# Designs tried in a protein design run: peptides against a protein of PDB entry 7Q4I. Part 6

Target 1, 281 residues: chain A of PDB entry 7Q4I
Amino acid sequence: HENSTIAERLYSEVRVLCWIMTNPSNHQKKARHVKRTWGKRCNKLIFMSSAKDDELDAVALPVGEGRNNLWGKTKEAYKYIYEHHINDADWFLKADDDTYTIVENMRYMLYPYSPETPVYFGCKFKPYVKQGYMSGGAGYVLSREAVRRFVVEALPNPKLCKSDNSGAEDVEIGKCLQNVNVLAGDSRDSNGRGRFFPFVPEHHLIPSHTDKKFWYWQYIFYKTDEGLDCCSDNAISFHYVSPNQMYVLDYLIYHLRPYGIINTPDALPNKLAVGELMPEI

## One batch from the design tools (peptide; made by RFdiffusion4, then SolubleMPNN)

Design b1_p8_4_s4 (from b1_p8_4, 3 letters changed)
Fold by OpenDDE base, seed 5:
Structure b1_p8_4_s4 (fold): chain B 281 residues (1-281), chain A 8 residues (1-8)
Amino acid sequence: as target 1 above (281 residues)
Amino acid sequence: SSYEKPPK
């Protein structure tokens, strides 16, 4: 009763490795629910932890636990990916264990881009980094070339990338990537609507949910508003999604259908050359 | 969550 031919094509042509930031205390509470929901739609799914868990497919990175170690864990995660998995995918998504991702929508956004283009996508913030950086909670996706540049060119050089493990992981990777000429892409759709979100859908869709003094409005790189115009019909991610909400979202997105409404997908855009980006809106 | 809200 469903035609998934285009989604199956993109699954093969736009290969995504998803790595999930987690810790041993969250393996059963959170990470397992990612694996049982949206994570199964990645081409490869790896949980980056400080302890090995064969049931979860969790890797024990040589890092300590706690919020102050997130930058250290991000560096070790990408080193691990580069050493073991750089050819297993074309794109490499970082997400949290409370991030929900519609992987098909991400493949659609990424389809025109070459994985050899040094680019990454996410919810772009404007402070601290000249070109902007991607919100850690919304999740961000690196091209294969971006991962190579990060691990091989940035990480070994203290002038390009912070050597200690302190700082906000999303800001620090954003600085490192800028220093090796990895471009902070525009993830908005053709209508200028965002695709990566650092909060749950309710916080973006409901007008006046937050005051205009809320930090998010000062951090967002592209001007946006609340309401239905906030979010693409092809939105990719939401953050602060509880384990129960992941199952609700899986049902709403992949099972619940309004009878008599047929969605016709837009035509795929032309593929870009290596180094070419879509024009910003 | 691995994400910490940025300060304003």
Scores: peptide ipSAE 0.057, ipTM 0.764, DockQ to the pose 0.332
Fold by OpenDDE base, seed 4:
Structure b1_p8_4_s4 (fold): chain B 281 residues (1-281), chain A 8 residues (1-8)
Amino acid sequence: as target 1 above (281 residues)
Amino acid sequence: SSYEKPPK
């Protein structure tokens, strides 16, 4: 037996549309497992592909496949969302078909923010974009206003947003969003621990897993450490999660419990005004 | 650009 009353409240008050970056070759191999695990906890789940799949709920976007087309697919995905789904949610998560997301923890992070605030969250990186940009692999979530600004203000203007479909999708959307004054939020918890992770839990939790010269340590916007203090108890996402590991994570997070330990949720923070952000830690 | 894995 569990009490999900707060989670149910947040499910209704903090509506999340999750769109999954995938391709036809991954519909069965990866995307299906997202749908069967964490994706079922989104208010709306859409798979963005180059081919339609009615069993998966995949949309055929007018884009080619391959890593070089990810930016094109991201643009078309958000155009599709804006045209068909902008009112179906308050927040719009991009994730890969090998990203695992704890949607309840994302709702908790997003709760104080207005969806009319031009903001987005994820694992913030510092290069290329002055305010930073969010790691594509860790997944990133846009407010409804951020989606509107991206699609309506940024995309139609080649001076604000790259018209070509080439480039790193996460960097390019980060540039576009900055150019329309969508703020790169701080997704860290009250202890300064990250919530969005561009790698699997093991890679963040194990001390000295990487050399200090590893690119990640140069890219992170906020200083972070390895080990148990790397990651929020309310972590939101991990990347490079295999299909099998998605089921493992689902079991560990939602089913496996140490007998006799009961966690009490923290109180919800106060809601912020439109345009207001939580102070950086 | 951010789609790299740490060393094993």
Scores: peptide ipSAE 0.048, ipTM 0.756, DockQ to the pose 0.247
Fold by OpenDDE base, seed 1:
Structure b1_p8_4_s4 (fold): chain B 281 residues (1-281), chain A 8 residues (1-8)
Amino acid sequence: as target 1 above (281 residues)
Amino acid sequence: SSYEKPPK
């Protein structure tokens, strides 16, 4: 007894390929649970690993494992997507194997944008990159044109993109994307509330959970508050979500309903022209 | 790094 007509429309009009950053030790422990929960709502789901797994649909990229190889894996993942899957979707989400994503809320945010606009979205951080960069853990989504520019224009040029595999992957892709004029978009809702989150809901929703000296408050690009006003009603992602919590979130978001409360969705905004962005708040 | 957990 659910009307999903708008969600089905957005599933067709805002096609999302989700690629999951994982490793062979996490195929069964983490990645499998992404596939069984939120990953099933992507138009295409691919697990990027160092070993092939046909049950998971994992790709073996020519990279080593460990945090020092995450940038290398990100480069090879987007090369693989560009070669095999660039026309399979309009938008290309990177997420970790402990990121939870509400894909319908992401489609809603992306709906007005052209996939030919060189833009990407996520939790924007201010250090190291002038326009900012998107948090790796919160997940970030590139337009088709952003992927093209990254793979074709940035990656082949050592002056535009770091050739070695070292460094923080989210910072390095942020530098590369800036150097090819891919814009770091604003993911906030019309009330100025964030949609992509680098921690679990509990850490954002509880006031004074962290000290004011905590790095996050120095890194966040836009002013943000703690508590119930921290997060959009259409929040997209949370990080450090355990496999068990993925099933809990799936139940709470898609199955559990307070009887007698009906949510009416807002009207879809007008579509933007190629190169046009929504005004920043 | 953006891959840090907040204090518990």
Scores: peptide ipSAE 0.048, ipTM 0.757, DockQ to the pose 0.274
Fold by OpenDDE base, seed 3:
Structure b1_p8_4_s4 (fold): chain B 281 residues (1-281), chain A 8 residues (1-8)
Amino acid sequence: as target 1 above (281 residues)
Amino acid sequence: SSYEKPPK
């Protein structure tokens, strides 16, 4: 008795390619659980690795493994997407193999934006990059034009984009994108609540889970509240989600319903022109 | 680090 008509419309009109950052040791431990849960709701799902896995649909990128190679892997992943898949989607999500994403909520956020607008969204952090950058763990989504600018304009120019593979991947892509005038968008809902989260729901929902000296409170670009008001009703992502927690979240979000409570979705906003952004809150 | 968990 579920009506998915609006979600099906958005699946067609707001096409999302999800690429998952993984490695060969995590194909079976983590990545397959993404494929079996939220990843099945992407229009296209690709696992970016150092080894091919036909069961997983993993791509072997020409990169080494390890934390110091994440930036190299991100560059090669977007090069691969641009060469093979740039027309397969309108939006291009990076997520980790322990990120959980509610893809329908992401489509809702992205719906008014043109994929030809040079913009990207995620959990915005304020250090290192003037306009901010998006947290790598929370996942971030680039428009088709943002991918084009990153691969064609930024990556070939060492003055615009770091040529070596070292550094924090989320900071480095943030610098590159800023240098080609890709805008760091505001992913907050109409109530000013965040949608992309760099930790598990418990860490955001429980008041005073961390002290005010915790780095997150110094890094977050927009002021955020603790507790139940921390998070949008249309939240998009959480990080450090275990494989078991992915199945729990899938059950809670898509199957478990309180009897007698009917959710009516808000009307879709008007579409924006190319280059136009939603007003900041 | 953007990839650090909150303290337990």
Scores: peptide ipSAE 0.047, ipTM 0.752, DockQ to the pose 0.283

Design b1_p8_5_s1 (from b1_p8_5, 4 letters changed)
Fold by OpenDDE base, seed 5:
Structure b1_p8_5_s1 (fold): chain B 281 residues (1-281), chain A 8 residues (1-8)
Amino acid sequence: as target 1 above (281 residues)
Amino acid sequence: SSIDKDPL
């Protein structure tokens, strides 16, 4: 039978608050399917919206709806988290209502890091921000200290963080975080394989799925390949996952097993000191 | 949801 002892340990030691970017029109269409699938594996799950929904656990942020308000919603979401939930978790994941996350794999990646280290992880892109920024769609995870610095040091200062609500939310938070010395971490595994993905598995696993001129190849911070070498065996996230595909992924990852194959997990790494990062690969 | 495949 299945032994979840290590996963249960990490659930307790690497506490994750997941906040989901959504809107009232997507509460029933998308967000509830996150809640019914991978979101149940977060230590805390909150849906950030413009309308309250007690069935979903959605918060009404003081923002308008529309794509041009995503940065405004991200700022208000982290302000809300800092005010109400900063001690409820060690790590704070942003995901979209069409992002799928394997939370156990994220806990494994985060385990060695101190939540007091000013760091964040995701799919790192190279443009606009010197250290890089994390793709919004792939989801990104901030340490508790990164959230503190963002809300307390960056947001109140228009020189450090954009005061208006316009712009690409992932780029803008990336600029703000860099300006308060939050480090853009390397989320790759020990083989140099990515863990956070801005597309569905098919788009990464199938070679030549996109033209080499596709923007993704110009934006990706670390050199990556297509095919089976694209993706860690401990991959964390995929984007553009339909509600139906969330249930398929839940079945494939947590229920479907090849009989007679036993996966033995690697030993947990040693914990890092505050401010220490894993060596870059 | 971010449905844009444009990171800009």
Scores: peptide ipSAE 0.034, ipTM 0.749, DockQ to the pose 0.431
Fold by OpenDDE base, seed 4:
Structure b1_p8_5_s1 (fold): chain B 281 residues (1-281), chain A 8 residues (1-8)
Amino acid sequence: as target 1 above (281 residues)
Amino acid sequence: SSIDKDPL
């Protein structure tokens, strides 16, 4: 027997549209496995591609393929969302077709925030953007107001947002969002543990997996440690998750249980006013 | 990301 009452409440109160960055070559290889696993827990799931796929629910954006077009695809994806789906959700998650997301944990993190607060969350990196920017691979979630500001205020203004499609998509959206006063939120839990991860769990959980010179330690906005203390018990995302590992994670998170252990969820925090953020830890 | 952020 399972009691999902709180999760069902949050599903209704914290509506999430997930858009998945993909391409036609990955529709069957990767994207369909997102749809069959964690993507089914989004309130709405859309695959952003260069080709339409009615089986996948993929949208053909007017963009080319390749890494150099990711920023162009991100801009067109959010334009498409704003034009067609801005009222279908309160929060708008970007994820890759090899990102795994625990959507319930994201709803829990987002619960206190107003979707009219200009904020976004993810794995915060410190370079290039003063307030930081969110790692593209870990996935990042914009409030409805953040999407509005991005599409309506930032994108039309070349002084605020890069008109060219070149550059790192995560850095470029981070610059645009900062320029329209969308805040780079703190996604850490009350213990200061991260929730969005740009790598697989193994790379975060195993101490000394990476050298201290590894770029990640220079990029991470908040100091973090390796090992079990790396990661929130309410972690939201991991990147570089293979299609097979998505099914493994789905099984481990939602089905596999140690007999006789029952977890009690923490109480929901108080809701914040519009424009209010949780204190940084 | 344009940076090949190889996790290895």
Scores: peptide ipSAE 0.045, ipTM 0.794, DockQ to the pose 0.228
Fold by OpenDDE base, seed 3:
Structure b1_p8_5_s1 (fold): chain B 281 residues (1-281), chain A 8 residues (1-8)
Amino acid sequence: as target 1 above (281 residues)
Amino acid sequence: SSIDKDPL
């Protein structure tokens, strides 16, 4: 017997629409495994593609395929969400079809924030954007107000948002969001540990897995360590997760339990006013 | 995204 009462409360109070960046060649190879694992814990799950797939719940966006069209797909995805789904959720997660997300941990992080606060969260990188931007692969989550500002205020203005479909989608959305005063939030836990990760758990948990000259250490906005202290006990996402690893993670996180160890959840923090952020650590 | 890279 498992007590999910707090998780069920957060499911109702912190509604998350997850949209998955995919393509027709990955519907069966990757995207369906998201739907069968962590995606089922979203309040709404939509796959953003170039082809419709009724089995997957994939939307055909009016964009081309390929890495050079990711920014175009992100713009059209958020336009589609704003037109059809802006009231279906409070928070709007972008993830890749090889991102794994612990949605309950995301709801816990988001709980104190108003969805009317212009904020977004993810793995914050420091280059190119003054306030930082969120890594695309780790996934990033926008408040309802952030989506409104992006679609209504930023996208129609070529001075605020790149009109062509080229460029790094995570950098380009980061620039657009900054230009409409959407804040790049701090997703770290109360111990200063990260929650959104642009690589698999192994690459973060194993000390000295990467050289100190590796680009990631120059890109990360907040100082982070390797090893067990790298990652929050309430980590939210990992990237480059294979379809098989998604099922392993689902088993380890939601099914496998050490007998005789009972976790008591921390008390929920107080809710913040509109426009208020948690103190930076 | 186009910036996300494998550490290998």
Scores: peptide ipSAE 0.042, ipTM 0.786, DockQ to the pose 0.287
Fold by OpenDDE base, seed 1:
Structure b1_p8_5_s1 (fold): chain B 281 residues (1-281), chain A 8 residues (1-8)
Amino acid sequence: as target 1 above (281 residues)
Amino acid sequence: SSIDKDPL
């Protein structure tokens, strides 16, 4: 038996709508496995596609498929959320159909923040956007106010937000959010360790997996090391997680227990005022 | 471009 009292409290107080970026060819191959694993721990789960799928709960957005349409799909996804679901949650997570998310760890990170604070979190990258932007693959989470500002203030104004559907979706949303004063938050833990990861756990945990010229080391906003110090004990997301690996991670995180080891959670921090952020580490 | 960069 487990004691989930704190997790149940956070499920009620930190409501998360998860929207999954997918396409019709991946409904059965990838998206279904998100629904059967980590997606069931969201307060609401929606799959954003170009075709409707009632078994998946997939929405057909008025967009084409392909890498060049990801920005278009992101804009239409947030428009759809704002129109139909803005009051269904406090926080709005974008993830890919090969992103794995520990939703309880995300609720813990978000707990002190007001959803009326214009902020978003993820794996912060430094190029192209002055305050940084969040990696698309690692997933990123917007406050309710951030979604409002994005849809109501940024999207209708071509001077604030790119009107065409081309470009890197994560960079383009990052530009739009900066232009409406949505802050790129710090998602690191109290030890300065990351929580959102653009690769699988293996690639972050194994030292010297890549050379020092690998693009990631030039893109990360905050300094990070490889190895055990790379990653928070309360890590939130990993990318490039295969459907099979999602079930393995679900087993390892939620079912497998080392007998005689009991984890005691830290006390919840005090809630912040509207517009207040945790100090950067 | 930051479009879905190759994994590690």
Scores: peptide ipSAE 0.053, ipTM 0.816, DockQ to the pose 0.215

Design b1_p8_5_s2 (from b1_p8_5, 5 letters changed)
Fold by OpenDDE base, seed 1:
Structure b1_p8_5_s2 (fold): chain B 281 residues (1-281), chain A 8 residues (1-8)
Amino acid sequence: as target 1 above (281 residues)
Amino acid sequence: SSADVNPL
């Protein structure tokens, strides 16, 4: 028998709306596998597309398809969330249709923070944005106040937020959020280990998998090491996860157990006041 | 970003 009492408490106290960036060609190939795996652990799950799909619960946003429209799709997705769903959750996760997320670990990270704190979390990168920005592929999570500031204060002002739909989606939202004083939080655990990952587990866990000149090492905001110390025991996300790998990860994380090993969860931290952050490590 | 477009 499994004891889920703490996870059930966090499910109620740390409500997460997950929106999945997808397109009509990926509804059956990718997005439905998110819905059948990790997406079922969100408090609300919405697929943001250019076409409606009632089987998937996909929304048709007024945007074109293709990489050049990702920023446009992100803007319209957050407008849609603010208009229809801002009170349905406390936190608002963007993920891709090939991102895998351990939602319980995200709730654990978010638990001390107020949803009224203007903050967002993800894999922080250092270029282009002074405070950093969160990698689009690793997924990023906004507080309710961060969504409000983005939609109400940033998006209507071309001086604060890019009005056209071109550019790197993650960089552009990062600029907009900085311009409305939404803080780029630290998602690392108490040991300084990352929780949001822009690649599959294998690429982070295996030492020397990439050349030292690989762009990732120049982009990462916090110092990170390769190997077993790369990743938190409470890791939240991985990117480039195939549909088949989503089912493997679901099995390994939620079903496979080493007999006779019991993991006792750490105590929950104290809740922070509005505007307070955890100390940086 | 270029990070999301070209992995390894």
Scores: peptide ipSAE 0.030, ipTM 0.739, DockQ to the pose 0.334
Fold by OpenDDE base, seed 3:
Structure b1_p8_5_s2 (fold): chain B 281 residues (1-281), chain A 8 residues (1-8)
Amino acid sequence: as target 1 above (281 residues)
Amino acid sequence: SSADVNPL
């Protein structure tokens, strides 16, 4: 028997709506595997598509498909969330249909923060946006206040937020959020290790897997290392996770246990005031 | 995936 009492408490106190960016061609190939694995641990799970799918709980957004429409889909997804679901959660995660997320670890990171704090978290990149922006592939999570500011203050103003649907969606939302004073938070753990990852675990855990000239090392906002020190023990997300790897990760994280090793969770931190952030490490 | 990690 497993003691989930703290996880159950965080499930009630740190409510997360997960929206999954997908398309009709991926409903059966990818998105359903998110629903069958990590997506079931969200308080609410919605698939944002261009076609409705009642089996998946997919929403047909008024957008075209293809890479050039990702920013348009992100805008319409958050408009839909604000109109229908803004009170259903405290935090609003964007993930891809090949992102894997440990939702309990995300709740642990978010626990001290007020959902009325204008903040968002993810894998922070330094280019294009002064405060940084969060990598689209690693997934990013907005507070309820961040969603409100994005939809109500940023989106209606073409000076604050790009009106067309072109551009890198993660950069464009990052610009919009900065323009309405939504803070790009630090998602690192108390040891300075990352929690949101834009690649599979193998690419982060294996030293010298990438060339030192690889764009990622120029884009990361915080210095990070390769190997076992790359990643928090409470890591939140990985990208480019195949449907089969989602089931492997579900087994490894939630079922496979080394006999005789019992982890005791750390004490929950004190809650922050509205507008307060954790100290930078 | 329709979403690329590559911002370029």
Scores: peptide ipSAE 0.027, ipTM 0.706, DockQ to the pose 0.309
Fold by OpenDDE base, seed 4:
Structure b1_p8_5_s2 (fold): chain B 281 residues (1-281), chain A 8 residues (1-8)
Amino acid sequence: as target 1 above (281 residues)
Amino acid sequence: SSADVNPL
């Protein structure tokens, strides 16, 4: 027997639109597997592409393909969301077509925050942006107010937001959001453990998988250890997840159970006022 | 960047 009452409550109270960054060559190879796994747990799921796909529910954005167009695609994706879907959710997740997301854990993290608070969450990196920016690969989630400020205040102003489509998408959105006073939130749990991960679980869980000179240790905003203490028990996302690994993760998280172990969820925190953040740990 | 996150 399963009791989903709290998850169902959070599904209703913390509505998440997930948009997936994809391209036509990945519709069948990657994006379809997101739709068949974790994407089904979003309140709304949209695939942002350069070509329409009615089987996938993919939107054709007016952008070119390739890594140099990711920033252009991100801008057009959020414009499309603001124009058509801003009231369909409270929170707006960007993920890649090889990002795996535990949407229930994201709703738990977001629960205390008002969607009218100008905030966004993800794996926070420290370079280029004073408050930090969220890693594009780990996925990042904007409040409804953050989307409004990004689309209405930042994008139309070349002084606030880069008009060119070139550059690192995650850095560029991070600059734009900072310039309109959207706060880079702390996504860590109460133990200081990360929730958004720019790599697969193995790369975070296994010590010595990377050299101490690995760029990630210079980029991460909050210091974290490798190993079993790397990751929250309520982790939200992993990146570089293959289509096969998505089904494995879906099985391990939602189906596989150790017999005789019962998990009791923590109590929900108090809701914050508009503009209030949880204390940094 | 998603380009910089490439471990390759």
Scores: peptide ipSAE 0.029, ipTM 0.725, DockQ to the pose 0.312
Fold by OpenDDE base, seed 2:
Structure b1_p8_5_s2 (fold): chain B 281 residues (1-281), chain A 8 residues (1-8)
Amino acid sequence: as target 1 above (281 residues)
Amino acid sequence: SSADVNPL
């Protein structure tokens, strides 16, 4: 028997809408596996596509397909969310159809923050944006106020937000959010370990898996280590997770238990006022 | 970003 009382409390108090970036060719290949695994733990799950799919709950956005249209799709996805779903959640997660997310760990990170605080979280990168931006693949989560500022203040103003659909979606939203004073939060745990990861667990857990010249080490905003200390015990996301690996991760995280080891969760931190952030580590 | 373009 498990005690889920605190997870159930956080499910109610920290409501998360997850939107999944997908396309019609991936509805059956990838997106349905998100819906069958971690996506079930969102308060609301929406697949953002170019074609409607009632079995998937996919929305047809007025955008083209391909990598050059990802920024266009992100803008239209957040417009759609703001118009139809802004009150359905407190926090709004973007993930890819090959991102895996531990939603309970995200709720734990978000718990102290007001959804009226203009903040967003993810794997922070340092290039292109002064405060940093969040990696698109690792997934990023906006507060309700951050979504409001993005859609109402940034998107209508070509000086604040890129009007065309070209560019790297994660960089472009990062620029727009900075221009409307949405803060790029620190998602690290109290030990300084990361929670959002732009690769599979293996790539972060295995020391020297990549060359020190690998672009990631130049992009990461905070210093990080490889190996077992790479990752928070409350890690939130991994990217490039295959459909089969999603089911493996679901089993390992939610079903597999080492007999005789009982984890006691840390106490919840105090709630912050509107506009307050956790102290930097 | 280059992060999304250059998978490991």
Scores: peptide ipSAE 0.028, ipTM 0.726, DockQ to the pose 0.302

